# Designs tried in a protein design run: peptides against a protein of PDB entry 4N78. Part 187

Target 1, 186 residues: chain A of PDB entry 4N78
Amino acid sequence: HFQVICRLLGYQGIAVVMEELLKVVKSLLQGTILQYVKTLMEVMPKICRLPRHEYGSPGILEFFHHQLKDIVEYAELKTVCFQNLREVGNAILFCLLIEQSLSLEEVCDLLHAAPFQNILPRVHVKEGERLDAKMKRLESKYAPLHLVPLIERLGTPQQIAIAREGDLLTKERLCCGLSMFEVILT
Target 2, 155 residues: chain B of PDB entry 4N78
Amino acid sequence: MAELQMLLEEEIPGGRRALFDSYTNLERVADYCENNYIQSADKQRALEETKAYTTQSLASVAYLINTLANNVLQMLDIQASQLRRMESSINHISQTVDIHKEKVARREIGILTTNKNTSRTHKIIAPANLERPVRYIRKPIDYTILDDIGHGVKW

## One batch from the design tools (peptide; made by RFdiffusion4, then SolubleMPNN)

Design b2_p21_1_s2 (from b2_p21_1, 9 letters changed)
Fold by OpenDDE base, seed 1:
Structure b2_p21_1_s2 (fold): chain B 186 residues (1-186), chain C 155 residues (1-155), chain A 21 residues (1-21)
Amino acid sequence: as target 1 above (186 residues)
Amino acid sequence: as target 2 above (155 residues)
Amino acid sequence: SIAQSLLEQLKQLREELLKQA
C-alpha cells in the first residue's frame, strides 16, 4: 500500500502530505496534549514517597492506585488525550513507512538506471578469476548503454543538456544521505 | 519553408493548370488529326502525323502528371518532416517542464529532510567493573506478616 | 485516371484510324 502511495504522490505529493502531517502533529502536541499534560502535572501528588516494603506488592499497588486515583479516573484522559496520542503515533508511523517505501523505490530506480549510467555492481570474483578482467569485460559489455555519452555523441546541444540534467536527477536520491524521519522526530 | 510555400502556391497549382490546359490541347490535337486524316489525299502521311502528335501528347501529359505527382509527394514529405520537428520540439518542452517540476518537488521534499547522522556507534564501553550481580537472594517472602492484617479466623 | 482516360481515348482513336485504313 505504501509503495503505491509513493508512486502515486511522487516527491511533491509526499512532501505535501508530510508537511500537513507535521502540522497536525505539532498542533496536537502543542495544543491538546500539552494542556492535558499541564493539567496532569497539577493533579499529580507533589510528594509520592515509596511505601515501606513491609506492605508487600498488593499494598504498594493499592497505595499507588490511591495516589493516582484522580489521574486514573480522569475520563477525558482516556477519551481525548489518548486518542490524540494515538493520532500522533499513527502519523509518525505513517511518515516512517512512507520514507521506507520511498527509499525502496529510489533504490529500485537507481538499480534500473545503473547500467545506463556506468554504475557497475561489485562483481563477486570467483576463485581464480582476476577482478580487473571481469570489470573490464563488464565495462565493455555495458559501454554501449551509457546514455549520456551516447547522446553527447549523437544528440543536439539541447538534448545533451536534458540528458545531463536527467542523469543528475536520476543519481541524486534522498536515500543516499537524507532522512525525513529524523526531522519528524526532532 | 520557402520550398513548401513554392510547392503549395506555385508549383502544384501551376502543375494542375498545366495539366488541365494539356487536356484541352489534346482534344484540339485529336480534332485536328481526325480532320487532317479525312481531308488528306495522303492518308498514310496523315496517319504518321497523327501517331507523332499522339506520342508527343502522351509524353507531355505523362511528364506533367509525373512532375505534379512528385511535387505532391515532396510537399507531403516536407509537411511530415515539419510535423516531426514540431513533435520533437513539443517533447523537448515537455521534458524541460517535467525536469523543472521534479527539481521543484525535490527542493520541497528536501526541506523536510536532514542529513542522516551516521551516529558513530559509540562503542558502549561496557563498564569494566561488572559490579558482581548482587545475587538476588530471593528471601522467601514471609507471607506470615500479612496474617495480622486480615480478619484471621482464629482457629 | 486522367492519363488512363487519355490513353484509352488515344487507343480508340487508333482503332478508329485502323478501321478506316
Scores: peptide ipSAE 0.016, ipTM 0.625, DockQ to the pose 0.007
Fold by OpenDDE base, seed 3:
Structure b2_p21_1_s2 (fold): chain B 186 residues (1-186), chain C 155 residues (1-155), chain A 21 residues (1-21)
Amino acid sequence: as target 1 above (186 residues)
Amino acid sequence: as target 2 above (155 residues)
Amino acid sequence: SIAQSLLEQLKQLREELLKQA
């Protein structure tokens, strides 16, 4: 699903969606969530000592339940605050999955373009074969497919310019060194 | 452009008119040959003359058709060339616009990106309170929760 | 079509003349 979304939206669509999600997240965090957090901080027990280990896990849990009874019974926390936190979480997950899907698409594009851009895969050298000879053979095989040199030889100045720009756009991808998710987390 | 205009306005219409006139003339020649053969005492001579006129008429028509055909072909070639040039121009503009749109899109998404090599200098402001290392057990995000979201083809 | 018609007419005329000779 996310791959299809990435293909459908493209860079521009993804950017718009991400920006809107960030706005929503910001509004939730600075608004409702912040207010609930402040309220929770006010009602939080000022003194909460660790119970003795002798009470065991159930006793410790019951102790904390008793100390936090007022918070746990706060109905709005369950209905509104947790819902908003879920929305924030979903937005973050969405951004992560979109970035991952986009990265996969970009890698595929790079791989498909590689033969046309003089990007040769590292050939596995079998024992006894010279790497240089194999690379030369590979270079000779793909030389006719080099798009930019071909157009530079046969094309008009305008075509050459477009080919160069297209080549550059093809080579430059977000997956090569950029992360959107890191920005979302800040 | 001048050549195309000449072909469209003068040569091809002129050739069509000439061919039409030739048709009228051929009918007259045929009538003449028929009458000449009937009236002539020397039938052999009249026949030879008719053959000569027929050959000449055929040659003339063939020439007119050939000339007209060549002019039409030339016209079509010129028009095809013009269309190809127009297509090339449109394609060039389209490609330029697409590249520009792509650049704009990349700038927009680029604003939402940071370099991966940025050292996690998140100053985790270690909360000064050393005491409770709340081991945030990263609960593995169960992505299966998203499996039910969307009606699209599960690839 | 006109040229074809003319050619056919000329051919017919030639054939008729040849038949009379």
Scores: peptide ipSAE 0.016, ipTM 0.622, DockQ to the pose 0.009
Fold by OpenDDE base, seed 4:
Structure b2_p21_1_s2 (fold): chain B 186 residues (1-186), chain C 155 residues (1-155), chain A 21 residues (1-21)
Amino acid sequence: as target 1 above (186 residues)
Amino acid sequence: as target 2 above (155 residues)
Amino acid sequence: SIAQSLLEQLKQLREELLKQA
């Protein structure tokens, strides 16, 4: 599904969606979540001493339950705050999955373009085959497919320019060194 | 363009008119030949004359048709060439627009990206010797990461 | 079509002339 979304939206569509998601996340974080956090900070016990280990696990739990009673009883925290956190989480996950899907699509595009861009696949050299010979064969095989040189030879200056730009755009992909997800996490 | 205009406005219409006139003239010639044959005491001579006129008329018509046909073909060739040029221009514009749109899109998404922290595992120990800029051997994109996802074309 | 018509007319004329000959 995410792959289809990536294909459908393209870079521009993805950018728009991501921007809007960031706005939503920002709004949630700076708005409702922040307010709840502030409220929680206010109701937090000023002094919460670690109970003595002698009380055992149940006693410690009861102690913390008592200390955090106001927080636990804060019904809105369970409903609204957690929902907002879920929304933020979902947004983050969405961004992650979109980025992953986009990366896959970009890699596929790179693979498909490779024969036209003089990018040779990693050749598995079987025992006894000379790597150089195999590489030369591959180069020869794909040489006629090199788009830019072909257009440079046969095309108009305008076509050459377009071909070069297209080639550059094809090579420059986000997956080569850029991450959206890291930006979302900051 | 001037040639095409001449063909469309003058040569082809003129050729059509000439052909029509030729048709009318042929009818007149036929009538003449028929009457001449009937009225002539020397039927053999009249027949030979008729044959001569017929041959001439046919040759004339054939010439007119051929000329007209060639003009039409020439017109079509010129038009085809014009269409090809237009197509080329449209394609160029389309490609330019697409590239531009793509660049814009990439800029837009680019602002939402940061450089992947390549875990500097290996301290690029700047080799002391400024050896020739290591030809950016584009690390072949290890596409093996995709090996598990699809029916990989086993090379 | 015009050429064909002319040819037909000429053929008819020829045939008529041949019949009289």
Scores: peptide ipSAE 0.017, ipTM 0.624, DockQ to the pose 0.009
Fold by OpenDDE base, seed 2:
Structure b2_p21_1_s2 (fold): chain B 186 residues (1-186), chain C 155 residues (1-155), chain A 21 residues (1-21)
Amino acid sequence: as target 1 above (186 residues)
Amino acid sequence: as target 2 above (155 residues)
Amino acid sequence: SIAQSLLEQLKQLREELLKQA
């Protein structure tokens, strides 16, 4: 699903969605969630001492239940606050999954374009073969597929310009060095 | 453009008119040949004359048709070439627009990105000093140390 | 088509002349 969304929206669409999600998250955090946190802080016991270990696990649990009784009984906390937190969580997860899906798509695009852009994978050389010789053979094999040099030889100046720009756009991908998710966490 | 215009406005219409006129003339020639054959005492001569006129007429018509056909073909070729050029221009514009749109989109999404902290894989420089695992020497718990603290009955 | 028609007419004329001949 996320892959389809990425394909459908493209870079621009994803950017718009991400911006809107960030606005929503910010609004939730600075608004409703903050208000609930403030309220909770007000009702929170000022001094909560650790009960003695002698009370055992059940006694300790009862102690904390008693101390937090007012918080637990706050019905709006369960319904509204937790829902808002869920929404924030979902938004974060959505952003993460979109970024991952986009990265996968970009990687695939890069891989598909690589033979046409003189990007050759480092081939595992079996013992005894010179890496350089093998790489040269590969370069020679794929040389006719290099799009930009081909167009530079056969194309019009306008076509050459477009080809170069297209090549650049193909090479430059977010997955190579950029993260959206880090911005969201920030 | 001038050549195409000349073909469309002058050469092709002119060729069509010439062909039409030729048709009319051929009818006249046919009538003449028929009458000449009937009235002539020397039918053989009249027949030869008719053959000559027929051959000439056919040659002229063939020439006119060929010329007209070539002009039409030339016109079509010019038009086809013009269409191809237009198509190329449109494609170029379209590609330029697409590239521009893509650049804009990338800028927009780029604002929402930060550089991946490539954690320099700090070469885990294996600390040269492999701290020898401190052999957990199980010191036997000497329980005799507790003998002095307890009120145990010194038997 | 016009050329063919003319050719046919001329052929017919020739044939008719040959028949009378």
Scores: peptide ipSAE 0.015, ipTM 0.630, DockQ to the pose 0.008

Design b2_p21_1_s3 (from b2_p21_1, 10 letters changed)
Fold by OpenDDE base, seed 1:
Structure b2_p21_1_s3 (fold): chain B 186 residues (1-186), chain C 155 residues (1-155), chain A 21 residues (1-21)
Amino acid sequence: as target 1 above (186 residues)
Amino acid sequence: as target 2 above (155 residues)
Amino acid sequence: SIAESLLEELKRLAEELKRKA
């Protein structure tokens, strides 16, 4: 599903969605969640002493339950605050999954473009084969597919310019060194 | 462009007119040949003359048709070439626009990105001296120290 | 081809007609 979304939205669509999600998350965090946190801090017991160990685990639990009764019974916390937290969590997860899906798509694009851009795969040298000979063979095999040199030889100046720009755009991908998710977490 | 204009404005219309005029002339020639054959005392000579005019007329018409046809074909070829050039130009513009849109999109999404901190995995230098696992002597946590902090009911 | 030879002959005749006209 996320792969399809990435394909449909493209970079621009993803950027718009991510920006809007960030706005929503910011609004939730700075608005309702912050207000609830402040309220919770006000109702939090100022002095919560540890009960005596003699009461055992059940007694200690009951003691803390009693001390936190006002917080636990705060109905709006469960209905509104936790819902907002879920929304924030979902937004974060969505961003993560979109970025991962986008990265996969970009890698696939790079792999598909590689033969046309003089990018040769790492050759596994089988036992007994010379690495140099295999690389030369691969280079020779894929040399006719090099798009930019081909267009530079046969194309018009305008076509050459477009080919170079297209080649650059194809090579430059976010997955090579950029992360959106890290920005979301900051 | 000049060649196409000449074909459209001069050569093809001129060829059509010439063909029409030729048709009219052929009718006159036919009438002449018919009258000449009827009036001539030497019918064999008149017949040979008619054959000559017929051959000449057919040749002229064939030439006019061929010339006109070639001009029309040439016109169509030039127009086809122009359309191909226009298509190429449109495609070029379209590609340029798409590249521009892509660049804009990438800038927009780029603002939302940060460089992946390749945290140099600090080689966890395993401390060479495996400090002997200090036998975690589970000192029994004397929880009695906490006895004074709780609301213990002294019975 | 026979067709080409006929066409050439027709062209020659047409040119001759143009010269006499």
Scores: peptide ipSAE 0.019, ipTM 0.623, DockQ to the pose 0.010; fails the geometry check
Fold by OpenDDE base, seed 4:
Structure b2_p21_1_s3 (fold): chain B 186 residues (1-186), chain C 155 residues (1-155), chain A 21 residues (1-21)
Amino acid sequence: as target 1 above (186 residues)
Amino acid sequence: as target 2 above (155 residues)
Amino acid sequence: SIAESLLEELKRLAEELKRKA
């Protein structure tokens, strides 16, 4: 599904969606979530000492339950905070999945373009074959498919310019060195 | 363009008119030949004259048709060439627009991106021989990520 | 088509004249 979305939206559409999601996340974090956090901080016990280990696990739990009673009660009363956190989480996950899907799509595009851009696949050399010979053979095989050189030879200056720009755009992909998800996390 | 205009406005219409006039003339010639044959005491001479006129008339019509046909063909060739040029221009514009749109889109999405932390460990071992253009050792795109999605061409 | 019809007619006339001779 995410792959289809990526294909449908393209870079432009993805950018728009991501921007809007970032706005939503920002709004949730700076608004409702922040308010809840502030409120929770106000009701948090000023002094919470670690209980002595002698009370055992149940006693320690009861102690913390008592100390955090107001927080727990508040959290139970204010479930909206959890919903907002879910929304933020969903947005983050969406962004992650979109980025992953986009990366896959970009890789596919790079692979498809490779024969036309003088990018040879890594060839597994079987034992006994010379790597150099195999590479030369592959180069010769794909040489006629090199689009830019072909157009440079046969095309108009305008066509050459377009071909070069297209080639550059094809090679420059986000997956080669850019991450959207890291930006979303910051 | 001037040639095409001349063909469309003068040569082809003129040729059509000439052909029509030729038809009228052929009818007159036919009538003349028929009457001449009937009235002539020397039927053989009249027949020979009719044959001569018929041959001349047919040759004339054939010439007119050929000329007209050639003009039409020339017109079509010019038009075809114009269409090809227009198509080329449209394609060029379309491609330019697409490239521009793509650049804009990439800038927009680029704002939402940061550089991937390349783990320090892969020291770009500068190939010792300086002279070879630094093969952008593009981090080998780990294509293995695609291994699970489709029937990859097993090499 | 018109030229063809004329040609046919002229040919017909020529043939008719030939038959009468």
Scores: peptide ipSAE 0.025, ipTM 0.632, DockQ to the pose 0.009
Fold by OpenDDE base, seed 3:
Structure b2_p21_1_s3 (fold): chain B 186 residues (1-186), chain C 155 residues (1-155), chain A 21 residues (1-21)
Amino acid sequence: as target 1 above (186 residues)
Amino acid sequence: as target 2 above (155 residues)
Amino acid sequence: SIAESLLEELKRLAEELKRKA
């Protein structure tokens, strides 16, 4: 699904969606969540000592439940605050998954374009074969597919310019060194 | 453009008219030859004359057809060339626009990106109060208990 | 091939007739 979304929206669409999500997240964080956090901080027990380890995990949990009983029983926390947190979480996950999907698409594009851009795959040399000979064969095989040189020989100046620009756009991808998710987390 | 116009407006219509006129004339010639042969005392001569007229008529028609055909072909070639030029121009514009749109899109998304190699300098602001590390004996949390709860995101 | 040859011959004849006219 995310791959389809990436294909459908493209870079521009993804950017718009991400920006809107960021706005929503910001609004939630600065608004409702912040208010609840402040309220929770006010009602938080001033002195909460760590229970003795002798009570075990269940006893410790019960202790904390007792200490936080008023907070846990706060109905608005469950209904409003947690919902907003879920929304934020979903937005973050969405961004992550979109970025991952986009990266996959970009890698595929790079792989498909490689033969046309004089990017040869690293050939696994079988024992006994000269790497140089294989590389030369591959170069010879793909030489006719080199798009930019081909257009430079046969095309008009305008076509050459477009081909070069297209080549650059094809080579330069976000997956090569950029992350959107890191920006979202900041 | 002048050549195309001449072909479309003058040469091809003119050729078509000439061919039509030739058809009418050929019918007259045929009638003449038939009558001449019937009425002539010298049948051999009349036959030779008919042959001559036939040859001439065929040659004339062939010429007219050939000329017309060549003109039509030339017209089509010129039109095809014009269409190709138009197509090329449109394609060029389209490609230019697409490249521009792509660049804009990439700039927009680029604003939302950061370099992956940025060292997570999470300035862990060490809380100033070094409270004494209470020896938290981390009991190994058996995460296997959570294996049954997680609805895996279907990729 | 034959048709082309005939056409060429007819063209030649037509041109000759055109010159004589």
Scores: peptide ipSAE 0.016, ipTM 0.617, DockQ to the pose 0.012
Fold by OpenDDE base, seed 5:
Parts: C-alpha cells; structure tokens; sequence
Structure b2_p21_1_s3 (fold): chain B 186 residues (1-186), chain C 155 residues (1-155), chain A 21 residues (1-21)
C-alpha cells in the first residue's frame, strides 16, 4: 500500500502529505498533549519516595498506584491524551513507512537506469576469470545503451539538454544522502 | 508551406480538371475513330489510325493519373512531415514542463530532508603497503547495500 | 512505380493490339 501511495503521490504529493502531518503532529504536541502534560505535572506528587523493597513487587506497585491514583483515574487522560499520542505515533510510523517505500522505489529506479547511465553492477568474478575482462565485456555490451552519449551524438541541442537534465534528475535521489524521517523526529 | 499550398490549390485541382478534360477528349476521339472507320474506304488504314489514337490517349491518361497520384502522395508526405515536426515540438514542450515540475517537486521535498550523517567509518588505517594505485575504476555504486533496508512489514 | 507499371502494361497491351492486327 505504501508503495502505491508513493507512486501515486510522487515527490510533490509526499512532500505535501509530510508537511501536513508535521503540522498535525506539531499541533497535537503543542496543544492538547502539552496541556495534559502541564496538568499532570501539577497533580504529580511533589515527594514520591521509593518504597522499601521489603514490600515486594505487589506492594511497591500498590504504593505507586496509590500515589498516582488521581492521575490514573483522570478519565480525560485515557480518552483524549492517549488518543492524541496514538495519532502522533501513527503519523510518525506513516512517515517512516513512506520514506522506506520511497527509498525502495528510488533504488529500483536507479537500478533500472543504471545500464543507460554507464553504471555497471559489480560482477561476481568466478574463480579464474579476470575481473577486468568481464568488466570490459560488460562495458562493451552496454555501451550502445548509454543514453546521454547517444543523444549527444544523434540528438538536437534541445534533446541533449533534456537528456542531461533527465540524467541528473535520475542520479540525484533522496536515498543517496537525504533523510526525511530525521527531520520529522526533530 | 508554399509547396503544400501549391499542391492543394493548384496542382491537384489542376490535375483533376485535366483528367476530366481528358475523359471528354477521349470520348471525342472515340467518336471520331468510329466515324472514320465507317466512312473510310481503306479500313486497314483507319484501324491503324484508331490504334494510334487509342495508344496515345491511354498513354496520356496514364500520365495524368500518375502525375496526379504523385502530387497527392507528395502532399500527404509533406503533411505527415509537418505533423511529425509538430509532434516533436509538443513532446519537447511536454518534457520541459515535466522536468520543471519534477524540479519543483524535488525542491519541495528537499526542504523536508536532512543529510544522512554518514557515520564516520573509522579511518580504515590504510595498510602501510601502498598497493600501486589500481586504476580508478569507478566503482559502480553497489545499490545492493540498500536491499536490506526494505524488508519492512508487508502492510 | 505504380504509374510506371501501369504505363508499361498499357504499352504492352498496345503492342499486343498491334501484333493482332
């Protein structure tokens, strides 16, 4: 599904969605969540001493439950605050999955374009074959497919310009050195 | 443009008219030959004259048809060439627009990105043995390194 | 080429008519 979304939206659509999600997350964090956090901070016990270990895990749990009883019983916290946190979490996950899907798509595009851009895969050399000889054979095999040189030789100046720009756009992908998700997390 | 116009306005209509006129003339020639054969005392001579006129008439019509056909074909070729040029121009514009749109889109998404901190791979201490500079074979970017990143949750 | 072929055929027919006469 995310792959289809990436294909459908393209770079522009993804950018718009990401921007809107960031706005939503920001709004949730600075608005409702912040307000609840402030309220919770106000109602938090000022002094919460660690109970003695002698009370065992159940006793310690009961102690903390008692200390936090007012917070746990705060109905709005469960219904509104946790829902908002869930929404934030979902937004983050969505962004992550979109970025991953986009990266996969970009890699596929790069792989498909590689033969046309004089980018040859590393050939696994079987024992006894010279790497150089295999590479030369591959270069010779794919030489006619090099699009930019071909167009430079046969095309009009306008076609050459378009081909060069297209080649540049194909080479410059986000997956090569850019991360959107890191920006979303800051 | 001038050639196409000449073909459309002058040559093809002119050829059609000539063919029509030729038809009328052929009818007259046929009538003449028939009458000449009936009235002539020398039937053999009249027949030979008729054959000569028939051959000439057929040759003339064939020439007119050929000329007209060639002009029509030429017209179609010129039009086809014009259409191809127009198509090429449209394609160029379309590609230019698409590239522009893509650049804009990339700028928009670019502002939402940060450089991936390539963790400083520890300085692989160059082994002291300066292996002879192996000819800088542009190491093809091995994109297989990215194969492991995509195994996320099949949603 | 079609016109040339037609012309050749017409010439052949004319010659054939000349021979039968």
Amino acid sequence: as target 1 above (186 residues)
Amino acid sequence: as target 2 above (155 residues)
Amino acid sequence: SIAESLLEELKRLAEELKRKA
Scores: peptide ipSAE 0.024, ipTM 0.621, DockQ to the pose 0.012; fails the geometry check

